# Peptides against a protein of PDB entry 4N7V: the designs that were tried, part 144

Target 1, 222 residues: chain A of PDB entry 4N7V
Amino acid sequence: TLRSITSPLVAHRLKPIRQKTKKAVVSILDSEEVCVELVKEYASQEYVKEVLQISSDGNTITIYYPNGGRGFPLADRPPSPTDNISRYSFDNLPEKYWRKYQYASRFVQLVRSKSPKITYFTRYAKCILMENSPGADFEVWFYDGVKIHKTEDFIQVIEKTGKSYTLKSESEVNSLKEEIKMYMDHANEGHRICLALESIISEEERKTRSAPFFPIIIGRKP

## One batch from the design tools (peptide; made by RFdiffusion4, then SolubleMPNN)

Design b2_p23_8_s1 (from b2_p23_8, 6 letters changed)
Fold by OpenDDE base, seed 3:
Structure b2_p23_8_s1 (fold): chain B 222 residues (1-222), chain A 23 residues (1-23)
Amino acid sequence: as target 1 above (222 residues)
Amino acid sequence: EEEEKLEKEELEKELKEEEEELE
């Protein structure tokens, strides 16, 4: 099943973006819908042969073939759907489109990992909890130039000198120099606070059922 | 601008393997 490969993508609260690669252009629209344009080259010109337009909650996929399947010249935005539009739910998406959906999902997940959900200013750093899930990325930008980036899989440290390294286990974290441990302790505290606030704010958002509360900024740079 | 460029390059790099599997 498609679910065994990926979950429905979630593009809510993401800003519009357009990413061109060799075979495709993937976009998040102002409507928070996601578009995959399949690109083919013919006579040194790029054409969009197929478009997948995915709803912001990932559950509805609209597929169309521009210009009656002949293709439409690549432009700065997806071509408008005209005729021969197919509409599928996530669970009813034909297998031939699964890789294209997965491509869109990976793109959205990457954008989410770079999209602030909570920005928290401490005395020493700007802390940012990102939109991706599970295990949202967490970045700490210390005002003195140290940077810490936490993901579900690793912790990256960038020192004042620009020296960078990656930690993949608790043992490696415990072996850090005392100076770096101080930064890590602060980062961990900021992370804990952001996760706690996310939980509280999400609960209030659920109760009010109004406009999204996120992204949110807490505090100010000293 | 530099941040946007870096983001685009990172996205392209991470999507390369998935793109190679596209029809």
Scores: peptide ipSAE 0.044, ipTM 0.738, DockQ to the pose 0.194
Fold by OpenDDE base, seed 4:
Structure b2_p23_8_s1 (fold): chain B 222 residues (1-222), chain A 23 residues (1-23)
Amino acid sequence: as target 1 above (222 residues)
Amino acid sequence: EEEEKLEKEELEKELKEEEEELE
């Protein structure tokens, strides 16, 4: 099943973006829907031959073929659905579209990993918890130039000198120089705080069913 | 913003790798 290889994408709270590649254009719309435009080139002109429009919660996929399948000239936005429209639920999406959905999902996940959910200013750093899940990315931008980027899979450190390295195991983290450990300790504290705040705020959102509280900014740069 | 531009470039690089799997 599609569910066995990916979860429904979640584009809520994401800012609109349009990214073109050679074969596709992927967009997050103002409506927070996600569009994958499959692009083909004919006579030095790019045409959109197929569009997958995915709801913000990832559960509904609308597939259409612009201009009766002949393609529509690539523009600054997805072509409007007019011809040969099919609507699927996530669980009923034909297998032939799974790769395209996965592409959209990966794009959204990537955007989420770069989209602030919580920004927290400490005395020493700007901490940012991102929107991606599970295991949201966490970035710490120290005011002195040190940067720490935590993901589910690794920790990247950029030192004041510009020296950059990636840590993929606890052993590597434990082998850090003491001076770097100080930054790591601060980063970890900021991370803990952001996760705690996320939990508290999310619970309040659930209770009130109000407008989204995220993204939020806590504190200010000193 | 300069930061947003850098973000887009990073996105583009990663998307190109994923694009190889598309038909």
Scores: peptide ipSAE 0.044, ipTM 0.738, DockQ to the pose 0.192
Fold by OpenDDE base, seed 1:
Structure b2_p23_8_s1 (fold): chain B 222 residues (1-222), chain A 23 residues (1-23)
Amino acid sequence: as target 1 above (222 residues)
Amino acid sequence: EEEEKLEKEELEKELKEEEEELE
């Protein structure tokens, strides 16, 4: 099943973006829908031959073939759907489209990992909890130039000198220089606070059933 | 701006690798 390969993508709260590659253009629209445009070159012109338009919750996939399958010239936005539109649910998506959906999903996850959900300014750093899940990325930009990037899988440290390294275990973290441990301690505290705030705010958002509270910014840069 | 540019380049690299798997 498609579900065994990927979960439905989640594009809520993501800003519009358009990314072109050689064979495809992937976009997040103002509507928070995700579009994959399959591009082919003919006579030195690029044409969109197929479009997958995926709902913001990933559950509905609309597929159409621009200009009756002849293709539409590549533009600054996806071609509008007209006729010959197919609509599928996530669980009913034909297998021939699974890789294209997966491509969209991976793109969205990447964008989410770079999209601030909570920005928290401390005395020493700008802390950012990202939108990806589970195990959201967490970045700490210290005002003195040190950077710590935490993911579910690793911690990347960039020192003032520009020296960078990756930590994948607690033993490696424990072997850090004392000066770096201080930064790590601060990063961990900021992370704890952001996670706590995320929980509280999400609960209040659920209760109020209002417009989304995220993204939020807490504090100010000193 | 530099961070945003670097971010786009990373996106492009990852997407390019995955694009090779597209039919």
Scores: peptide ipSAE 0.044, ipTM 0.736, DockQ to the pose 0.110
Fold by OpenDDE base, seed 2:
Structure b2_p23_8_s1 (fold): chain B 222 residues (1-222), chain A 23 residues (1-23)
Amino acid sequence: as target 1 above (222 residues)
Amino acid sequence: EEEEKLEKEELEKELKEEEEELE
């Protein structure tokens, strides 16, 4: 099943974006829908031959073929649905479209990993918890130039000198120089606070059933 | 604006690796 290889994409709270590659254009629309435009080149002109339009919650996929399959000239936005429109639920999506859905999903996940959910200013750093899940990315930009980037898989450190390295185990973290350990401790505390705040804010958001509270900025830049 | 541009370039670079799966 499609569910065995990916979960429904979640594009809520993401800003509109359009990214072109050689074979496709992927977009997040103002509506938070996600579009994959499959691009072909003919006589030095690019045409959109197929479009997958995916709902913001990933559960509905609309597929259409512009100009009866001839294609529509590539523009600054997806072509409007015209003829031969098919609508599928996530669980009923034909297998031939799974790779294209996965492409959209990966794009959305990537955008989420770079989209601030919580920005927290401390005395020493700008901390950012991202939108991706599970295990949201967490970045700490120290005002003195040190950067720490935490993902589910690794921790990247950029020192004042510009020296960069990646930590993949607890033992490597424990072997850090004392100076760097201080930065790591601060980063971890900021991370803990952001996660705690995320939980509290999400609960209040659930109770109020109002407009999204995220993204949020906490504290002030010194 | 420069930060947004850098983010887009990073996104584009990472997406190119996934594009091979669309063949």
Scores: peptide ipSAE 0.044, ipTM 0.732, DockQ to the pose 0.192

Design b2_p23_8_s2 (from b2_p23_8, 8 letters changed)
Fold by OpenDDE base, seed 4:
Structure b2_p23_8_s2 (fold): chain B 222 residues (1-222), chain A 23 residues (1-23)
Amino acid sequence: as target 1 above (222 residues)
Amino acid sequence: EEEEKKKEEEEKKELEEEEKELE
């Protein structure tokens, strides 16, 4: 099933973006819908032959073929649905579209990993918890130039010297120089606080059923 | 601005690598 390969994408709270590659253009719209435009080149002109428009919650996929499948000239936005529109639920999406959905999902996940959910200013750093899940990315920008980037898979450290390295195990983290451990300790504390705040705020959102509270900024740059 | 452009270029490269899987 598609669900065994990927979860429904979640584009809520993401800013509009449009990224062009060789074969596709992927967009997050103002509506927080995600569009994958499949691009083909003919006579030195790019045409959109197929569009997957995915709802912000990833559960509804609308597929259409511009100009009856002849294609529509590539523009600054997806072509409007006109002809041969098919609508699918996530669980009923034909297998032939799964790769295209996965592409959209990965794009959204990437955008989410770079989209601040919580920005927290400490005495020493700007901490940012991102929107991606599970295991949201966490960035710490120390005011002295040190950067720590935590993902589910690794921790990247950029030292004041510009020296960069990646840690993939607890043993590597434990082997850090004492000076770097101090930054890591601060990063971990900032991360803990952001996760705690995320939980509290999300619970209040659930109770109030109001407009989203995220993204939020806590504190200020010293 | 230069760091944002680098991030956009990295995002584009990551997407181009994923496009190879669309074939």
Scores: peptide ipSAE 0.031, ipTM 0.668, DockQ to the pose 0.026
Fold by OpenDDE base, seed 5:
Structure b2_p23_8_s2 (fold): chain B 222 residues (1-222), chain A 23 residues (1-23)
Amino acid sequence: as target 1 above (222 residues)
Amino acid sequence: EEEEKKKEEEEKKELEEEEKELE
C-alpha cells in the first residue's frame, strides 16, 4: 500500500511557493493544497499534461488531464480542472500515481524543513525549530558566527573560521572540543525550550480552536 | 537575498534529483 512506504503529506501553515524543474512544476497554493504539474515539451513550448492536486492534509488526491490529455500551455499557476477529473483517497490512490505523490511529499517535507515554526532569540543565538516531522530540523545561528544545524540524521557544525563538519553519532558529539561543546550545550537547551513551547502552544491551540498560533517568534535579537 | 537565492538553488537541485524518479 502507499501507506506502507509514505505517510500523507502535511502542507498546513506553509507559504505559497511554485518550483519548476524540467519535468514538473510543484506548487503550494494559497489554499495550502499541493499541485504537481507534469510538464512535457512540444515544439519548444511546455505543456501541462497531468495535474495531481493534493489536499493540505494529504488525504485527498484530485487528478486531471488538461485539455482532454492534449495538455495546456504552462502558465504561472496550475490549469483549471476539466471534466475528466478523478478523485482518490490516500489509501485508494492507484499505484501508477505513487511516485508522483512521493515527489509531492518529498517537496513538502523539504519546504517544511526550511519553514520556521518557532523562532527563539536567546542572549547568544537565533534558534529556529522547523515545521518538518518527525524530528523537526533545529537551527542555531550564534551571533558570533557559529552555526549548528540539527536534523533527525545528523548535526552540522560551522565554526567561526568557516570550518564545517557533520556529526552522526553520540560518540562524535562527545569527542567535540570543549569550546564547541559550549555551543552545543546552548543549542541543546534552546532546542529543549522550543520543543516544550511547541507542546504548550499546540495544546492551547487545540483548546481554543482558533486561528493557528504558529509560526511564532519569541524574544528579540539583542 | 543572496542567501535566499542560494537556498532556492539548493532546493531546486534537491527537487531535480527527486524528479529523476518521475515518469
Scores: peptide ipSAE 0.031, ipTM 0.665, DockQ to the pose 0.192
Fold by OpenDDE base, seed 2:
Structure b2_p23_8_s2 (fold): chain B 222 residues (1-222), chain A 23 residues (1-23)
Amino acid sequence: as target 1 above (222 residues)
Amino acid sequence: EEEEKKKEEEEKKELEEEEKELE
């Protein structure tokens, strides 16, 4: 099943973006819907042959073939659905579209990993918890030039000298120089605080049924 | 502005790698 290889994409709170590659254009719309435009070149002109429009919650996929499958000239936005529109739920999506859905999902996940959910200013750093899940990316930009980037899989450190390295195990973290451990300790505390705030804010958001509280900024740059 | 452009270029490269799966 599609569900066995990916979850429904979640494009909520993402800013509109349009990214062109050689064979596709992927967009997040103002509606938070995601569009994959499949592009082909004919006589030095690019044409959109197929469009997948995915709802913001990933559960509804609308597929259409512009201009009766002849294609529509590539523009600054997806062509409007006109002819041969098919609508599927996530669980009913034909297998022939699964790769295209996965492409959209990976794009959304990438955008989420770069989209601030919580920005927290400490005395020493700007901390940022991102929108991706599970295991949201966490970045710490120290005001002195040190950077720490935590993902689910690794921790990247950029020292003041510009020396960069990646840590993949607890043993490697424990082997750090004491000076770097101080930055790591601060990063970990900032991360803990952001996760705690995320939990508290999400619970209040659930109770109030209000507009999204995220993204949020805590504190100020000193 | 230059940092934002660099991030967009990196994101584009990551997407181009994923696009190979659309073949």
Scores: peptide ipSAE 0.032, ipTM 0.666, DockQ to the pose 0.109
Fold by OpenDDE base, seed 3:
Structure b2_p23_8_s2 (fold): chain B 222 residues (1-222), chain A 23 residues (1-23)
Amino acid sequence: as target 1 above (222 residues)
Amino acid sequence: EEEEKKKEEEEKKELEEEEKELE
């Protein structure tokens, strides 16, 4: 099943973006819907042959073939759906579209990993918890130029000199120089606080059913 | 701007690798 290889994509709170590759254009719209435009070159002109439009919650997929399947010239936005529109739920999506859905999903996850959910200013750093899940990316920008980027898989450190390295295990973290360990300790505390605040704010969102509280900024640069 | 451009280039490379699997 599609569910065995990916979860429904989540594009809520993401800003509009459009990214072109050789074979596709992927977009997040103002409506927070995600569009995959499949591009074919013919006579040195690019045409959109197929469009997948995915709802912001990833559960509804609308598929259409521009200009009766002849294709529509590539433009600055997806072509409008016309005739021969197919609508599927996530669990009823035909297998022939699974790779295209996965492509959209991976793009959305990448955008989410770069989209601030919580920005927290400490005495020493700007901390940012991102929108991606599970294991949201966490960035710490120290005011003195040190940067720490935590993902589910690794920790990247950028020192004041611009020297960068990646840590993939707890043993490597424990082997850090004492100076870098102080930055790591502060980053970990900021991360803990952001996760705690995310939990509290998300619970209040659930109770109120109001407009999204995220993204949120806590404190200010000293 | 240079860091944003680098992020866009990395994102483009990741998507181009995934595009090879779309057909």
Scores: peptide ipSAE 0.031, ipTM 0.667, DockQ to the pose 0.110

Design b2_p23_8_s3 (from b2_p23_8, 9 letters changed)
Fold by OpenDDE base, seed 5:
Structure b2_p23_8_s3 (fold): chain B 222 residues (1-222), chain A 23 residues (1-23)
Amino acid sequence: as target 1 above (222 residues)
Amino acid sequence: EEEEEEKRKKEEKELEEEEKFLE
């Protein structure tokens, strides 16, 4: 099943974006829907041959073939659906579209990993918890130039000198120089606080059922 | 601006690598 490969994408709270590659244009719309436009070139003109439009919660996929499959000239936005439209739920998506859905999902995850959910200014650093999940990226920009980037898979450290290295295990983290460990300790504290705040704010958001509370900024740079 | 441009270029490369899912 598709579900065994990926979960439904989540594009909530993401800002609109349009990214063109050689084979596709992928967009997050103002509606927070995700569109994958499959592009082909004919006679030096680019045409959209197929469009996957995915709902913001990833559960509904609308597929259409512009101009009866002949293609529609590439524009600044996805072509409007015509009569040749198919609509699927996530669990009923034909296998032939799974890879294209995965492309959309991975794009959304990439955007989410770079989209601030919580920005927290400490005395020493700007901390940012991102929107991606599970294991949201967490960035710490120390005012003195040290940078720490935590992901689910690794921790990247950039020292004041510009020296950069990646830590992939707890043993490597434990082997850090004492000076760097201080930065890591602060980063971990900021991370804990952001996660705690995320939980509290999300719970209040659930209770109020109003406009989204995220993204949020806490504090100011000293 | 240069850092933002570098970030954008990295994002573009990452997305281009993901085009394998369109094949």
Scores: peptide ipSAE 0.105, ipTM 0.712, DockQ to the pose 0.025
Fold by OpenDDE base, seed 3:
Structure b2_p23_8_s3 (fold): chain B 222 residues (1-222), chain A 23 residues (1-23)
Amino acid sequence: as target 1 above (222 residues)
Amino acid sequence: EEEEEEKRKKEEKELEEEEKFLE
């Protein structure tokens, strides 16, 4: 099943963006829908041959073939849907579209990993919890130039000198110099606080059923 | 600006690697 290889993408609260590669253009629209435009080159012109438009919650996929499958010239936005539109739920999406959906999902996840959900200013750093899940990225920008980037898979450290290295195990973290451990301790505390705030705010958001509370900023730079 | 360009290049490379799903 599609669900065995990916979850429904989630594009809520993401800002509009458009990214082009050789074979596709992927966009997040103002409506928070996601569009994958499949691009073909013919006679030195790029054409959109197929479009997948995915709802913000990832559960509805609308597929159409511009200009009766002949394609439309690539433009600054997806072509408008034609009369020949197919609509699928996530669980009913034909297998031939699974790879394209996966492409959209990976793009959205990448955007989410760079989209602030909670920004928390401490005495020493700007802490940012991102929108991606599970295991949201967490960045700490110390005012003195040190940066720590935590992901589900690794921790990247950038020192004042610009020296960068990646840690993938607790043993490597424990082997850090004492001065770097101080930054790591502060980063971990900021991370704990952001996760706690996320939980509390999300629960209140659920109860209130109001406009989204996120993104949120706590404090300000000293 | 250099950091933004590096982020853009990294993102483009990652998206190009993901194009294998479109083949």
Scores: peptide ipSAE 0.093, ipTM 0.711, DockQ to the pose 0.109
Fold by OpenDDE base, seed 2:
Structure b2_p23_8_s3 (fold): chain B 222 residues (1-222), chain A 23 residues (1-23)
Amino acid sequence: as target 1 above (222 residues)
Amino acid sequence: EEEEEEKRKKEEKELEEEEKFLE
């Protein structure tokens, strides 16, 4: 099943973006829908031959072929769905489209890893919890120039000198210089606080059923 | 601006690597 390969993508709260590659253009629309435009080149002109439009919750996929499959000239936005439109649920998506859905999902996950959900200003740093899940990325920008970037897979440290290195195990973290451990301790505390706030705010958001509370900013730069 | 451009280039490269799913 498609579900065994990927979960439904989640594009809520993401800002509109349009990214072109060699074979495709992927977009997040103002509606928070995701579009994958499959691009072909003919006579030095790029044409959109197929479009997958995915709902913001990932559960509905609309597929269409511009100009009856002849293609539509590539523009600054996806072509309007006018001809040969098919609509599928996530669990009923034909297998021939699974790889294209996976591409859209990976794009959305990448955008989420760079989209601030919580910004928290401490005495020493600007902390940012991102939208991706599980294991959201967490960045700490110390006012003195030190940077720490945490992902599910690694921790990247950039020192004041510009020296950069990646930590992939607890042993490597434990082997850090004492001065760097102080930054790591502060980063971990900021991370804990952001996760706690995320939980509390998300619960209140669920109860109120109002406009999204995120993204949110806590405090201000000193 | 330079940091934003570098981020964009990294994103583009990462998306190009993901095009294997479109083949």
Scores: peptide ipSAE 0.091, ipTM 0.709, DockQ to the pose 0.109
Fold by OpenDDE base, seed 4:
Structure b2_p23_8_s3 (fold): chain B 222 residues (1-222), chain A 23 residues (1-23)
Amino acid sequence: as target 1 above (222 residues)
Amino acid sequence: EEEEEEKRKKEEKELEEEEKFLE
């Protein structure tokens, strides 16, 4: 099933973006819907041959073929659905579209990993918990130039000197220099606080059932 | 900012790597 490959994408709270690649243009719309435009070149002109428009919750996929499948010239926005429109639920999406959905999902996940959910200013750093899940990215920008980026898979450290390295195991973390451990300790504390606040705010958001509380900024840069 | 431009370039490269799913 598609569900065994990927979960429904979630584009809620994401800002509009349009990114062109060689084979596609992927967009998050003002409506928080996601569009994948499949691009083909013909006579030195790029045409959109197929569009997957995915709802913000990832559960509805609208597929259409612009200009009766002949293609529509690539523009600054997805072409409007006019012809050959099909609508699918996530679980009923034909297998031939699964890879394209996966592409959209991975794009959204990437955008989410760079979209602040909680920004927390400490005495020493700007901490940012991102929107991606599970295991949201967490970035710490120390005011002295040190940077720490935590993901589900690794921790990247950028020292004051510009030296950069990636840690993939607890053993490597434990082998850090004491100076770096101090930054890591602060980063971990900031991370803990952000996760705690996320939980509390999410619970209040659930109870209130109003407009989203996120993104949120806590504190101020000293 | 140059840092934002570098971030954009990284994002573009990451998306290009994901194009394998469109093949």
Scores: peptide ipSAE 0.105, ipTM 0.717, DockQ to the pose 0.108

